Peptides against a protein of PDB entry 2L5G. Designs and how they scored, part 32

Target 1, 41 residues: chain A of PDB entry 2L5G
Amino acid sequence: LSKEELIQNMDRVDREITMVEQQISKLKKKQQQLEEEAAKP

## One batch from the design tools (peptide; made by RFdiffusion4, then SolubleMPNN)

Design b2_p18_4_s4 (from b2_p18_4, 9 letters changed)
Fold by OpenDDE base, seed 2:
Formats: C-alpha cells, structure tokens, sequence
Structure b2_p18_4_s4 (fold): chain B 41 residues (1-41), chain A 18 residues (1-18)
C-alpha cells in the first residue's frame, strides 16, 4: 500500500465509523421509544 | 469508545499528510 492508499483507507474507515455511530444512535432512539411505549398502560 | 477511535484516526491522517 502506498502512503496515499493508506490515507484513503483511513479516510474511508473514519466515514464508515461515523455512519455506523449515527445508525447506532438511531437504533438506540427507536429502542427507547419502544421501551417508553411498552411502559404506558 | 468510538469517538476516541475517530479522534485517533483523524490525528494519524493529519500526521501522514505532513
């Protein structure tokens, strides 16, 4: 791998981490909504 | 912790661009 290919791979992984983090946040929010709905009589 | 991993990757990318 060239230095440029290594930088490009790191930039890709950083973006993928950010996307996964946003997905986890959305899933946690949905989980909380379902828990709050299940706690209503 | 994901945020610390992002911060480390960003700092490594910065050093490689110098």
Amino acid sequence: as target 1 above (41 residues)
Amino acid sequence: EIQKQIEKLQEEIKKLKE
Scores: peptide ipSAE 0.030, ipTM 0.544, DockQ to the pose 0.027
Fold by OpenDDE base, seed 3:
Structure b2_p18_4_s4 (fold): chain B 41 residues (1-41), chain A 18 residues (1-18)
Amino acid sequence: as target 1 above (41 residues)
Amino acid sequence: EIQKQIEKLQEEIKKLKE
């Protein structure tokens, strides 16, 4: 791996982490909505 | 902690671009 390829791979991993965090936030919000809907009589 | 991993990666990227 060149220095440039290593930088590109690190920049990719940073973007992938950000995308996973956004997905977790979306899933937590959906879970809360389902819990609120299930708590309605 | 994901934030700590991001900060570490950003600092490593900065050092590699110097």
Scores: peptide ipSAE 0.030, ipTM 0.546, DockQ to the pose 0.026
Fold by OpenDDE base, seed 1:
Structure b2_p18_4_s4 (fold): chain B 41 residues (1-41), chain A 18 residues (1-18)
Amino acid sequence: as target 1 above (41 residues)
Amino acid sequence: EIQKQIEKLQEEIKKLKE
């Protein structure tokens, strides 16, 4: 792997991490909504 | 922590672009 290929792979992993973090945030918000709805009498 | 991993990758990318 060249230095340029290594940078490109790291930039790709950084983008994938950001996308997964946003997905986790959305799933946590949905989980909280379901827990709040289940806690209503 | 995902944020610490992002910060580490960003710093490594910066050093490789120097």
Scores: peptide ipSAE 0.031, ipTM 0.547, DockQ to the pose 0.028
Fold by OpenDDE base, seed 4:
Structure b2_p18_4_s4 (fold): chain B 41 residues (1-41), chain A 18 residues (1-18)
Amino acid sequence: as target 1 above (41 residues)
Amino acid sequence: EIQKQIEKLQEEIKKLKE
């Protein structure tokens, strides 16, 4: 792996982290909706 | 360059574990 290939792999992982953060945010929002629905009598 | 990117990714990984 060249230095340039390592940089490209790191830029890929940075994008993958951002996508996972967005997925976590979406899952937390769904969890909150389920908790709110479960709290309704 | 690569070291700075490693530090950034390590900080993001830390935030995902909180």
Scores: peptide ipSAE 0.026, ipTM 0.506, DockQ to the pose 0.065

Design b2_p18_6_s1 (from b2_p18_6, 10 letters changed)
Fold by OpenDDE base, seed 2:
Structure b2_p18_6_s1 (fold): chain B 41 residues (1-41), chain A 18 residues (1-18)
Amino acid sequence: as target 1 above (41 residues)
Amino acid sequence: SIEEQIKKLEEEIEKLKK
């Protein structure tokens, strides 16, 4: 791998991590909403 | 399951953070 290919691979991984972290955040928010609705009388 | 989905995504992040 060239230096440029290593940088491109790093940038790709960083984008993929960001996308997955955003998915986790959305799922955690949905989970919290379900828990809050279940706790309402 | 939301919990299982979160767990799988956390495992994916761990694999990406090598």
Scores: peptide ipSAE 0.244, ipTM 0.782, DockQ to the pose 0.139
Fold by OpenDDE base, seed 3:
Structure b2_p18_6_s1 (fold): chain B 41 residues (1-41), chain A 18 residues (1-18)
Amino acid sequence: as target 1 above (41 residues)
Amino acid sequence: SIEEQIKKLEEEIEKLKK
């Protein structure tokens, strides 16, 4: 791999991590919503 | 469950951080 290909691979992995962290954040928000709905009388 | 899904996604991130 060239230096440029290594940088491109790093950027790809960083984008993939960011996308997964956004998915986790969305799931945590949904979990909180379910807990709030379950707490209603 | 949501907890199991979050756990699997955290494991995926750990694999990406090689």
Scores: peptide ipSAE 0.241, ipTM 0.780, DockQ to the pose 0.134
Fold by OpenDDE base, seed 5:
Structure b2_p18_6_s1 (fold): chain B 41 residues (1-41), chain A 18 residues (1-18)
Amino acid sequence: as target 1 above (41 residues)
Amino acid sequence: SIEEQIKKLEEEIEKLKK
């Protein structure tokens, strides 16, 4: 791979990681909401 | 399961980091 192709691949992976981390954050928020609703009297 | 989904996504990130 050329230097340019390596940079392009890195940028793609960085975007993919960001998208997955956002999905994890949403799931953690949903988990917290379920725990909060279960704790309500 | 939300916990299983989170675990699977963290495993995906590990694969992306190679």
Scores: peptide ipSAE 0.242, ipTM 0.780, DockQ to the pose 0.136
Fold by OpenDDE base, seed 4:
Structure b2_p18_6_s1 (fold): chain B 41 residues (1-41), chain A 18 residues (1-18)
Amino acid sequence: as target 1 above (41 residues)
Amino acid sequence: SIEEQIKKLEEEIEKLKK
């Protein structure tokens, strides 16, 4: 792989990680909401 | 479950962080 191809692959992986981290954040928020609703009398 | 979904996504991140 050329230097340019390695950089492109790195940038792709960084974008994919960011997308997955955003999904995790949304799921954690949803989990917290469910826990808060379950704690209500 | 949400917990299992989070776990799978964390495993995906680990695979991406080669």
Scores: peptide ipSAE 0.243, ipTM 0.782, DockQ to the pose 0.144

Design b2_p18_6_s2 (from b2_p18_6, 10 letters changed)
Fold by OpenDDE base, seed 2:
Structure b2_p18_6_s2 (fold): chain B 41 residues (1-41), chain A 18 residues (1-18)
Amino acid sequence: as target 1 above (41 residues)
Amino acid sequence: DIEKQIQELEEKIAELKA
């Protein structure tokens, strides 16, 4: 692999990590909303 | 199950960073 190919692979992984972290953030927000709604009388 | 989904995604991140 060339240096450029290694950088491209790293960038691909970084993008995937970012996408997954955003998914986790959205799910945690939904989880919190469900807990807040469940706590309402 | 949201908690299970979060756990699976956190495991995926761990694999991506390994």
Scores: peptide ipSAE 0.321, ipTM 0.816, DockQ to the pose 0.144
Fold by OpenDDE base, seed 4:
Structure b2_p18_6_s2 (fold): chain B 41 residues (1-41), chain A 18 residues (1-18)
Amino acid sequence: as target 1 above (41 residues)
Amino acid sequence: DIEKQIQELEEKIAELKA
């Protein structure tokens, strides 16, 4: 792999991590909403 | 199952950072 290819691979992984972290954040928010609704009378 | 989905995504992050 060239230096440029290694940088491109790093950028790809960084984007994938960001997307997964955003998905986790959204799921945690949904989980909290379900818990809050379940706690209502 | 939201908890299961979160666990699977956390595992994916761990693999990406390894």
Scores: peptide ipSAE 0.324, ipTM 0.817, DockQ to the pose 0.141
Fold by OpenDDE base, seed 3:
Structure b2_p18_6_s2 (fold): chain B 41 residues (1-41), chain A 18 residues (1-18)
Amino acid sequence: as target 1 above (41 residues)
Amino acid sequence: DIEKQIQELEEKIAELKA
């Protein structure tokens, strides 16, 4: 692999990680909302 | 099951970072 190909592979993986982290954040927010609603009198 | 989905995505991140 050339230096350029290695950088392109790194950028691809970084984008995929960012997308998955955003999905986790959204799910954690939903989980918190469910817990908050369950705690309301 | 939100907790299960979070765990699966955390495993995917671990694989991407390996």
Scores: peptide ipSAE 0.321, ipTM 0.816, DockQ to the pose 0.147
Fold by OpenDDE base, seed 1:
Structure b2_p18_6_s2 (fold): chain B 41 residues (1-41), chain A 18 residues (1-18)
Amino acid sequence: as target 1 above (41 residues)
Amino acid sequence: DIEKQIQELEEKIAELKA
């Protein structure tokens, strides 16, 4: 791999991680909403 | 199953960071 390819691969992986972390955050928020609604009298 | 999906995505992050 060239220096440019290594940098591009790092940037790609960083973006992929960010996207997955955002998905996890959204799912955790949905989970919290379900738990909150279930806790209501 | 939200918990299962979260676990699968956390595993994917671990693979990406390895």
Scores: peptide ipSAE 0.325, ipTM 0.817, DockQ to the pose 0.143

Design b2_p18_6_s3 (from b2_p18_6, 11 letters changed)
Fold by OpenDDE base, seed 5:
Structure b2_p18_6_s3 (fold): chain B 41 residues (1-41), chain A 18 residues (1-18)
Amino acid sequence: as target 1 above (41 residues)
Amino acid sequence: DIEKQIQKLQKEIEELKK
């Protein structure tokens, strides 16, 4: 791996982390909605 | 802590760009 390839791989991982964080946020919001719906009489 | 990992990666990227 060249220095440039390493930087490109790190930039890719940073983007993948951001995408995973957005997915986690969406899943947590959905979980909370399901928990709130299940708590309604 | 994902935020700490992002900050670490960003720092390492900027150090490698020098």
Scores: peptide ipSAE 0.028, ipTM 0.527, DockQ to the pose 0.027
Fold by OpenDDE base, seed 1:
Order: C-alpha cells, then structure tokens, then sequence
Structure b2_p18_6_s3 (fold): chain B 41 residues (1-41), chain A 18 residues (1-18)
C-alpha cells in the first residue's frame, strides 16, 4: 500500500463510520418510538 | 466512542499528508 492508498482507505473508513452512525441513530429513534408506544395505556 | 475514532483517523490522515 502506498501512502496515498492508506489515506484513501482511511477516508473510506471515515465515510463508512458516518453511514453506520446515521443508521444507529435511526434505529435508536425507532426503538424509542416503539418503547414509547408500548408504554402508552 | 466512534467520534473519538473519527478524530483519530482524521489526525492520522493529516500527519500522512505532510
């Protein structure tokens, strides 16, 4: 791996992390909505 | 902590660009 290929791989990992964080946030929000709906009498 | 991992990777990228 060249220095440039290493930078490109790190930039890809940063983008993948951002995408996974957004997915986790959406899933947590859905979980909270389901918990709030289940807690309603 | 994913934010700390991102900050670490960004720092490593900037050091490699020198």
Amino acid sequence: as target 1 above (41 residues)
Amino acid sequence: DIEKQIQKLQKEIEELKK
Scores: peptide ipSAE 0.029, ipTM 0.531, DockQ to the pose 0.027
Fold by OpenDDE base, seed 4:
Structure b2_p18_6_s3 (fold): chain B 41 residues (1-41), chain A 18 residues (1-18)
Amino acid sequence: as target 1 above (41 residues)
Amino acid sequence: DIEKQIQKLQKEIEELKK
């Protein structure tokens, strides 16, 4: 792996981390909505 | 079933954190 290939792999991992964080946030928001609807009489 | 949906979302969150 060249230095350029290592930088490209780092940029890929940073994008993948951001996508996973957005998915976690979306799932947590859905969980909170379901918990709020379950708490309504 | 809301409880089953919550459990599924909790599992998906835990899998994404690994």
Scores: peptide ipSAE 0.023, ipTM 0.504, DockQ to the pose 0.875
Fold by OpenDDE base, seed 3:
Structure b2_p18_6_s3 (fold): chain B 41 residues (1-41), chain A 18 residues (1-18)
Amino acid sequence: as target 1 above (41 residues)
Amino acid sequence: DIEKQIQKLQKEIEELKK
């Protein structure tokens, strides 16, 4: 791996982390809604 | 903390560009 290939791989991982964080946030909100609906009589 | 990991990676990228 060249220096340039390492930089490109790090930039890719940074973008992938941001996308996964947004997906986790969406899934956590959906989970909370389902838990709140299941707790209603 | 994912934001701290992102900030660490961004700093490492900037140091590698020198």
Scores: peptide ipSAE 0.029, ipTM 0.526, DockQ to the pose 0.026

Design b2_p18_6_s4 (from b2_p18_6, 8 letters changed)
Fold by OpenDDE base, seed 2:
Structure b2_p18_6_s4 (fold): chain B 41 residues (1-41), chain A 18 residues (1-18)
Amino acid sequence: as target 1 above (41 residues)
Amino acid sequence: SIEKEIEELKKKIEELKA
């Protein structure tokens, strides 16, 4: 791999991590909503 | 299961960082 290819791969991985972290955040929010709704009398 | 999905996504992050 060239230096440019290594940088491109790093940037790609960083974007993939960010996307997964955003998915986790959305799921945590959904989980909280479900727990809140389940706790309502 | 949301908990299981979160767990799998955390594993994916660890794989990406390896």
Scores: peptide ipSAE 0.344, ipTM 0.823, DockQ to the pose 0.136
Fold by OpenDDE base, seed 1:
Structure b2_p18_6_s4 (fold): chain B 41 residues (1-41), chain A 18 residues (1-18)
Amino acid sequence: as target 1 above (41 residues)
Amino acid sequence: SIEKEIEELKKKIEELKA
């Protein structure tokens, strides 16, 4: 791989990780909402 | 479940970082 291809691969991986982390964040928020609703009297 | 989905997504991140 050329230097440019390596940089492009890094950028791709970074974007993919960011997307997955955002999905995790949304799921954790939903989990928290469910727990909060379950805790209400 | 949400817990299982989060676990699978964390595995995907580890694969991407490898």
Scores: peptide ipSAE 0.346, ipTM 0.824, DockQ to the pose 0.142
Fold by OpenDDE base, seed 3:
Structure b2_p18_6_s4 (fold): chain B 41 residues (1-41), chain A 18 residues (1-18)
Amino acid sequence: as target 1 above (41 residues)
Amino acid sequence: SIEKEIEELKKKIEELKA
């Protein structure tokens, strides 16, 4: 791979990681909502 | 479950970083 191809691959991976981290964040928020509702008297 | 889905997504991140 050329230097340019390596940089493009790194940028692609960084974008994919960001997308997955956002999905994790959304799921953690949903989990917190379920825990909050379960804790209500 | 949400916990299992989060676990799988964390695994995916580790694979992307490998």
Scores: peptide ipSAE 0.344, ipTM 0.823, DockQ to the pose 0.142
Fold by OpenDDE base, seed 5:
Structure b2_p18_6_s4 (fold): chain B 41 residues (1-41), chain A 18 residues (1-18)
Amino acid sequence: as target 1 above (41 residues)
Amino acid sequence: SIEKEIEELKKKIEELKA
């Protein structure tokens, strides 16, 4: 692999990680919302 | 469940970082 290909691979992985982390964040928020709603009378 | 999905996504991150 060339230097450019290695950088491209790193950037791709970084983007994929970011996307997954955003998904986790959204799910955690949904979980919190469900817990909050369940705590309401 | 949400917890299971979060766990799987965290696993995916670890695989991406390996």
Scores: peptide ipSAE 0.347, ipTM 0.824, DockQ to the pose 0.142

Design b2_p18_7_s2 (from b2_p18_7, 7 letters changed)
Fold by OpenDDE base, seed 4:
Structure b2_p18_7_s2 (fold): chain B 41 residues (1-41), chain A 18 residues (1-18)
Amino acid sequence: as target 1 above (41 residues)
Amino acid sequence: RKEELREQLKKLEEELAA
């Protein structure tokens, strides 16, 4: 891999990490809402 | 919704006991 290809692969991985972290945050918020609703009398 | 279902169940129990 060239230096340029290595940088492009790093930028790709950083974008993929950000997308996965956003998905995890969204799923955790939905889980919390469902748990809160299930805990209501 | 759980309170609504519990209130419905309570009404049915009262009707059965009458």
Scores: peptide ipSAE 0.027, ipTM 0.258, DockQ to the pose 0.024
Fold by OpenDDE base, seed 1:
Structure b2_p18_7_s2 (fold): chain B 41 residues (1-41), chain A 18 residues (1-18)
Amino acid sequence: as target 1 above (41 residues)
Amino acid sequence: RKEELREQLKKLEEELAA
């Protein structure tokens, strides 16, 4: 791979990490909501 | 998935530094 292709691949991976972190945050919020709903009588 | 992406990033950084 050229240096330019490597940099482009790094930028792609950084974007994917950001997307995965946002998904983890959404799943954690959903988990908390389900735990709060399950704790209601 | 996040750990796999971090490992891919690390490999790309190592290849760029070589």
Scores: peptide ipSAE 0.070, ipTM 0.675, DockQ to the pose 0.025
Fold by OpenDDE base, seed 5:
Structure b2_p18_7_s2 (fold): chain B 41 residues (1-41), chain A 18 residues (1-18)
Amino acid sequence: as target 1 above (41 residues)
Amino acid sequence: RKEELREQLKKLEEELAA
């Protein structure tokens, strides 16, 4: 890989990490909502 | 998945520094 290709691959992986973190945050928020709803009488 | 991506990033950084 060229230096430019390595930098492009790093930028791609950084974007994928950000997307996965956003998905985790969304799932955690949904889990919390379901737990709060299940705790209601 | 997140930890696999972090390990891939670390490998790319090591290759860029070599």
Scores: peptide ipSAE 0.065, ipTM 0.665, DockQ to the pose 0.025
Fold by OpenDDE base, seed 2:
Structure b2_p18_7_s2 (fold): chain B 41 residues (1-41), chain A 18 residues (1-18)
Amino acid sequence: as target 1 above (41 residues)
Amino acid sequence: RKEELREQLKKLEEELAA
């Protein structure tokens, strides 16, 4: 791989990490909402 | 999945530094 191709692959992986972290955050918020709803009498 | 991506990033950084 050229230096340019390596940098492009790094940028791609950084974007994928950001997308996965956003998905994890959404799932954690949904889990918390379900736990809060289940804790209500 | 997040940790796998972080490990892939580290490998790319090592290849760029070599």
Scores: peptide ipSAE 0.068, ipTM 0.671, DockQ to the pose 0.025

Design b2_p18_7_s3 (from b2_p18_7, 10 letters changed)
Fold by OpenDDE base, seed 4:
Structure b2_p18_7_s3 (fold): chain B 41 residues (1-41), chain A 18 residues (1-18)
Amino acid sequence: as target 1 above (41 residues)
Amino acid sequence: RREKILQELKQLEEELAR
């Protein structure tokens, strides 16, 4: 792998991390909403 | 995975500096 290929792979991984973090944030918000709805009498 | 890529980059930079 060239230095350029390793940089490109790093940039790809940083994008994949950002996408997964956004998905986790969305799922946590959805979980909180469901917990708040289930806690209502 | 990112840490592995950064280690590989560091190794290549050390090889080019010799």
Scores: peptide ipSAE 0.043, ipTM 0.559, DockQ to the pose 0.014
Fold by OpenDDE base, seed 1:
Structure b2_p18_7_s3 (fold): chain B 41 residues (1-41), chain A 18 residues (1-18)
Amino acid sequence: as target 1 above (41 residues)
Amino acid sequence: RREKILQELKQLEEELAR
Protein backbone atom coordinates (compact mmCIF):
# COMPACT_ATOMS: atom_id res chain seq x y z
CA LEU B 1 0.00 0.00 0.00
CA SER B 2 1.45 3.37 -1.04
CA LYS B 3 1.05 6.45 1.20
CA GLU B 4 -1.43 7.79 -1.40
CA GLU B 5 -3.55 4.58 -1.22
CA LEU B 6 -3.65 4.86 2.60
CA ILE B 7 -4.80 8.53 2.39
CA GLN B 8 -7.47 7.60 -0.19
CA ASN B 9 -8.71 4.77 2.07
CA MET B 10 -8.87 7.19 5.06
CA ASP B 11 -10.86 9.74 2.99
CA ARG B 12 -13.26 6.95 1.92
CA VAL B 13 -13.76 5.80 5.54
CA ASP B 14 -14.42 9.44 6.63
CA ARG B 15 -17.13 9.76 3.92
CA GLU B 16 -18.71 6.43 4.97
CA ILE B 17 -18.65 7.59 8.63
CA THR B 18 -20.47 10.82 7.66
CA MET B 19 -23.14 8.83 5.75
CA VAL B 20 -23.69 6.46 8.72
CA GLU B 21 -24.00 9.42 11.15
CA GLN B 22 -26.71 10.90 8.87
CA GLN B 23 -28.49 7.50 8.77
CA ILE B 24 -28.39 7.26 12.60
CA SER B 25 -29.93 10.77 12.83
CA LYS B 26 -32.73 9.76 10.41
CA LEU B 27 -33.37 6.49 12.31
CA LYS B 28 -33.56 8.34 15.68
CA LYS B 29 -36.08 10.78 14.17
CA LYS B 30 -38.11 7.89 12.69
CA GLN B 31 -38.03 6.04 16.03
CA GLN B 32 -39.33 9.15 17.84
CA GLN B 33 -42.14 9.48 15.25
CA LEU B 34 -43.10 5.79 15.68
CA GLU B 35 -43.07 6.16 19.50
CA GLU B 36 -45.29 9.28 19.23
CA GLU B 37 -47.67 7.42 16.86
CA ALA B 38 -47.77 4.32 19.12
CA ALA B 39 -48.61 6.57 22.12
CA LYS B 40 -51.78 7.79 20.31
CA PRO B 41 -54.95 5.68 21.00
CA ARG A 1 -15.17 9.10 15.67
CA ARG A 2 -15.72 5.34 14.97
CA GLU A 3 -16.23 4.71 18.72
CA LYS A 4 -18.95 7.42 18.81
CA ILE A 5 -20.81 5.71 15.92
CA LEU A 6 -20.54 2.30 17.63
CA GLN A 7 -21.97 3.82 20.84
CA GLU A 8 -24.84 5.47 18.90
CA LEU A 9 -25.64 2.13 17.15
CA LYS A 10 -25.53 0.26 20.48
CA GLN A 11 -27.99 2.76 22.00
CA LEU A 12 -30.40 2.30 19.05
CA GLU A 13 -30.16 -1.52 19.41
CA GLU A 14 -30.91 -1.27 23.16
CA GLU A 15 -33.92 1.01 22.48
CA LEU A 16 -35.27 -1.39 19.77
CA ALA A 17 -34.96 -4.38 22.18
CA ARG A 18 -37.64 -2.91 24.54
Scores: peptide ipSAE 0.028, ipTM 0.455, DockQ to the pose 0.048
Fold by OpenDDE base, seed 3:
Structure b2_p18_7_s3 (fold): chain B 41 residues (1-41), chain A 18 residues (1-18)
Amino acid sequence: as target 1 above (41 residues)
Amino acid sequence: RREKILQELKQLEEELAR
């Protein structure tokens, strides 16, 4: 692995982390909506 | 889902009371 390949792999992982964090945020909002709907009589 | 059914029932009761 060259220094350039290591930097490219780091930039890829940072993008993948950002995508996963956005997915977690969307899932938490959906969970909250389902909990609010289930708590409603 | 239950709230939707209760709202639909309430609407039917209001229609029958007119």
Scores: peptide ipSAE 0.021, ipTM 0.244, DockQ to the pose 0.025
Fold by OpenDDE base, seed 2:
Structure b2_p18_7_s3 (fold): chain B 41 residues (1-41), chain A 18 residues (1-18)
Amino acid sequence: as target 1 above (41 residues)
Amino acid sequence: RREKILQELKQLEEELAR
């Protein structure tokens, strides 16, 4: 791996972390909505 | 944990940029 390929791999990992965090946030929001709906009579 | 990984990556990028 060249120095440039290592930097490109770091940038890729940061993008993947950001995408996973957005997915976790969306899933947590969906979980909260389902818990709120289940708490309604 | 995420912030630690991002800080470690940033440090490695700065070391490589020298």
Scores: peptide ipSAE 0.034, ipTM 0.527, DockQ to the pose 0.020

Design b2_p18_7_s4 (from b2_p18_7, 9 letters changed)
Fold by OpenDDE base, seed 3:
Structure b2_p18_7_s4 (fold): chain B 41 residues (1-41), chain A 18 residues (1-18)
Amino acid sequence: as target 1 above (41 residues)
Amino acid sequence: RRQKLLEELQKLEEELAA
């Protein structure tokens, strides 16, 4: 692996982590909404 | 997180320059 390939792989992994963190945040908000809806009579 | 990635990059740069 060249230096450039290692940097590109690091940048890719950092973007993938950010996308997963955003997905987790979205899922937590949806879970809260479903819990609030299920608590309504 | 970013600091750890920068530290890892710096180590790889040092290893490649040796």
Scores: peptide ipSAE 0.051, ipTM 0.571, DockQ to the pose 0.015
Fold by OpenDDE base, seed 5:
Structure b2_p18_7_s4 (fold): chain B 41 residues (1-41), chain A 18 residues (1-18)
Amino acid sequence: as target 1 above (41 residues)
Amino acid sequence: RRQKLLEELQKLEEELAA
């Protein structure tokens, strides 16, 4: 791997982390909504 | 960090599917 290929792979991993963090945020919001709905009589 | 986030994602997916 060249230095440029290593930087490109790092940038790819950072994009993948951001996508996973966004998915986690969506799931946490959906979980909270379901918990709030289940707590209502 | 990536591995920890993937493990957290998997747990939340399992909790929402249960």
Scores: peptide ipSAE 0.034, ipTM 0.474, DockQ to the pose 0.058
Fold by OpenDDE base, seed 2:
Structure b2_p18_7_s4 (fold): chain B 41 residues (1-41), chain A 18 residues (1-18)
Amino acid sequence: as target 1 above (41 residues)
Amino acid sequence: RRQKLLEELQKLEEELAA
C-alpha cells in the first residue's frame, strides 16, 4: 500500500466509525423508548 | 476501535430484535 492508499483507507475507516457511532446512538434511543413504553402500566 | 463499535452495534441490533 502506498502512503496515499493508507491515508485514503484511514479516512474511509473514520467515516465508517462515524456512521456506526450514529447508528449506535439511534439504537440506544430506540431501546430507551421501548424500555420506557414497556415500563408504563 | 472499529471492531469494538461493530460489536456494540450488533449487540444493540440483537437486543432490539429479541
Scores: peptide ipSAE 0.035, ipTM 0.473, DockQ to the pose 0.057
Fold by OpenDDE base, seed 4:
Structure b2_p18_7_s4 (fold): chain B 41 residues (1-41), chain A 18 residues (1-18)
Amino acid sequence: as target 1 above (41 residues)
Amino acid sequence: RRQKLLEELQKLEEELAA
């Protein structure tokens, strides 16, 4: 891999990490909402 | 939501017992 290909692969991985972190945050918020609703009488 | 369903069941039980 050239230096340019390594930089492109790094930028791709950084985008994929950001997308996964956003998905995890959304799922955690949804889990918390379901747990809160399940804890209501 | 569950509390509302329990209140509906309690009303039906009271109506059946009357």
Scores: peptide ipSAE 0.020, ipTM 0.215, DockQ to the pose 0.024

Design b2_p18_8_s1 (from b2_p18_8, 10 letters changed)
Fold by OpenDDE base, seed 4:
Structure b2_p18_8_s1 (fold): chain B 41 residues (1-41), chain A 18 residues (1-18)
Amino acid sequence: as target 1 above (41 residues)
Amino acid sequence: SEIEKEIKKLEEEIKKLE
């Protein structure tokens, strides 16, 4: 891999991590909403 | 829950990319 290919692969991984972290955040918010609704009398 | 299982899969996917 050239230096340029290594940087491009790093930038790709950083984007993939950001997308997965956003999905985790969305799922954690949905989990919290379901737990809050289940705790209502 | 199914949500907790999906969170765990995504966390393991991040860990493979790091």
Scores: peptide ipSAE 0.039, ipTM 0.594, DockQ to the pose 0.140
Fold by OpenDDE base, seed 3:
Structure b2_p18_8_s1 (fold): chain B 41 residues (1-41), chain A 18 residues (1-18)
Amino acid sequence: as target 1 above (41 residues)
Amino acid sequence: SEIEKEIKKLEEEIKKLE
C-alpha cells in the first residue's frame, strides 16, 4: 500500500468508527429511557 | 436485553477496525 492508500484507509476507518459510535449512543439513550420507565412506581 | 446485545456487537465491530 502506498502512503496515500494508507491515509485513505485511515480516513475510511475513522468515518466508520464515528457512525458506529453514534449508533451506540442512540442505543444507550434508548436503554436509559427503558430503565427510567421500569423504575417508575 | 436486545439493546445491550446490539451495543456489544457494535463495540466488537469498532475493535476490528482499530
Scores: peptide ipSAE 0.039, ipTM 0.595, DockQ to the pose 0.141
Fold by OpenDDE base, seed 5:
Structure b2_p18_8_s1 (fold): chain B 41 residues (1-41), chain A 18 residues (1-18)
Amino acid sequence: as target 1 above (41 residues)
Amino acid sequence: SEIEKEIKKLEEEIKKLE
């Protein structure tokens, strides 16, 4: 891999990580909402 | 839960990218 290919691959991985972290955050928020609704009388 | 299973899959996906 050239230096440019390594940088491009790093930028791709950083975008993929960000997308997955956003999905985790959304799922954790949904989990919390379900736990809060289940705790209501 | 299904949510916990999906979180775990996504965490393992991140770990493969690092």
Scores: peptide ipSAE 0.038, ipTM 0.591, DockQ to the pose 0.136
Fold by OpenDDE base, seed 1:
Structure b2_p18_8_s1 (fold): chain B 41 residues (1-41), chain A 18 residues (1-18)
Amino acid sequence: as target 1 above (41 residues)
Amino acid sequence: SEIEKEIKKLEEEIKKLE
């Protein structure tokens, strides 16, 4: 791998991490909503 | 829950990328 290929791979990984973190945040919010709904009589 | 399983899967995916 060239230096340029390593940088491109790093930039790709950083984007993938950001996307997955956003998915985790959405799922945690949905979990909280379901817990709040389940706590209602 | 299914949500907790998906969160755990995504956390393990992040850990493989780092």
Scores: peptide ipSAE 0.038, ipTM 0.591, DockQ to the pose 0.131

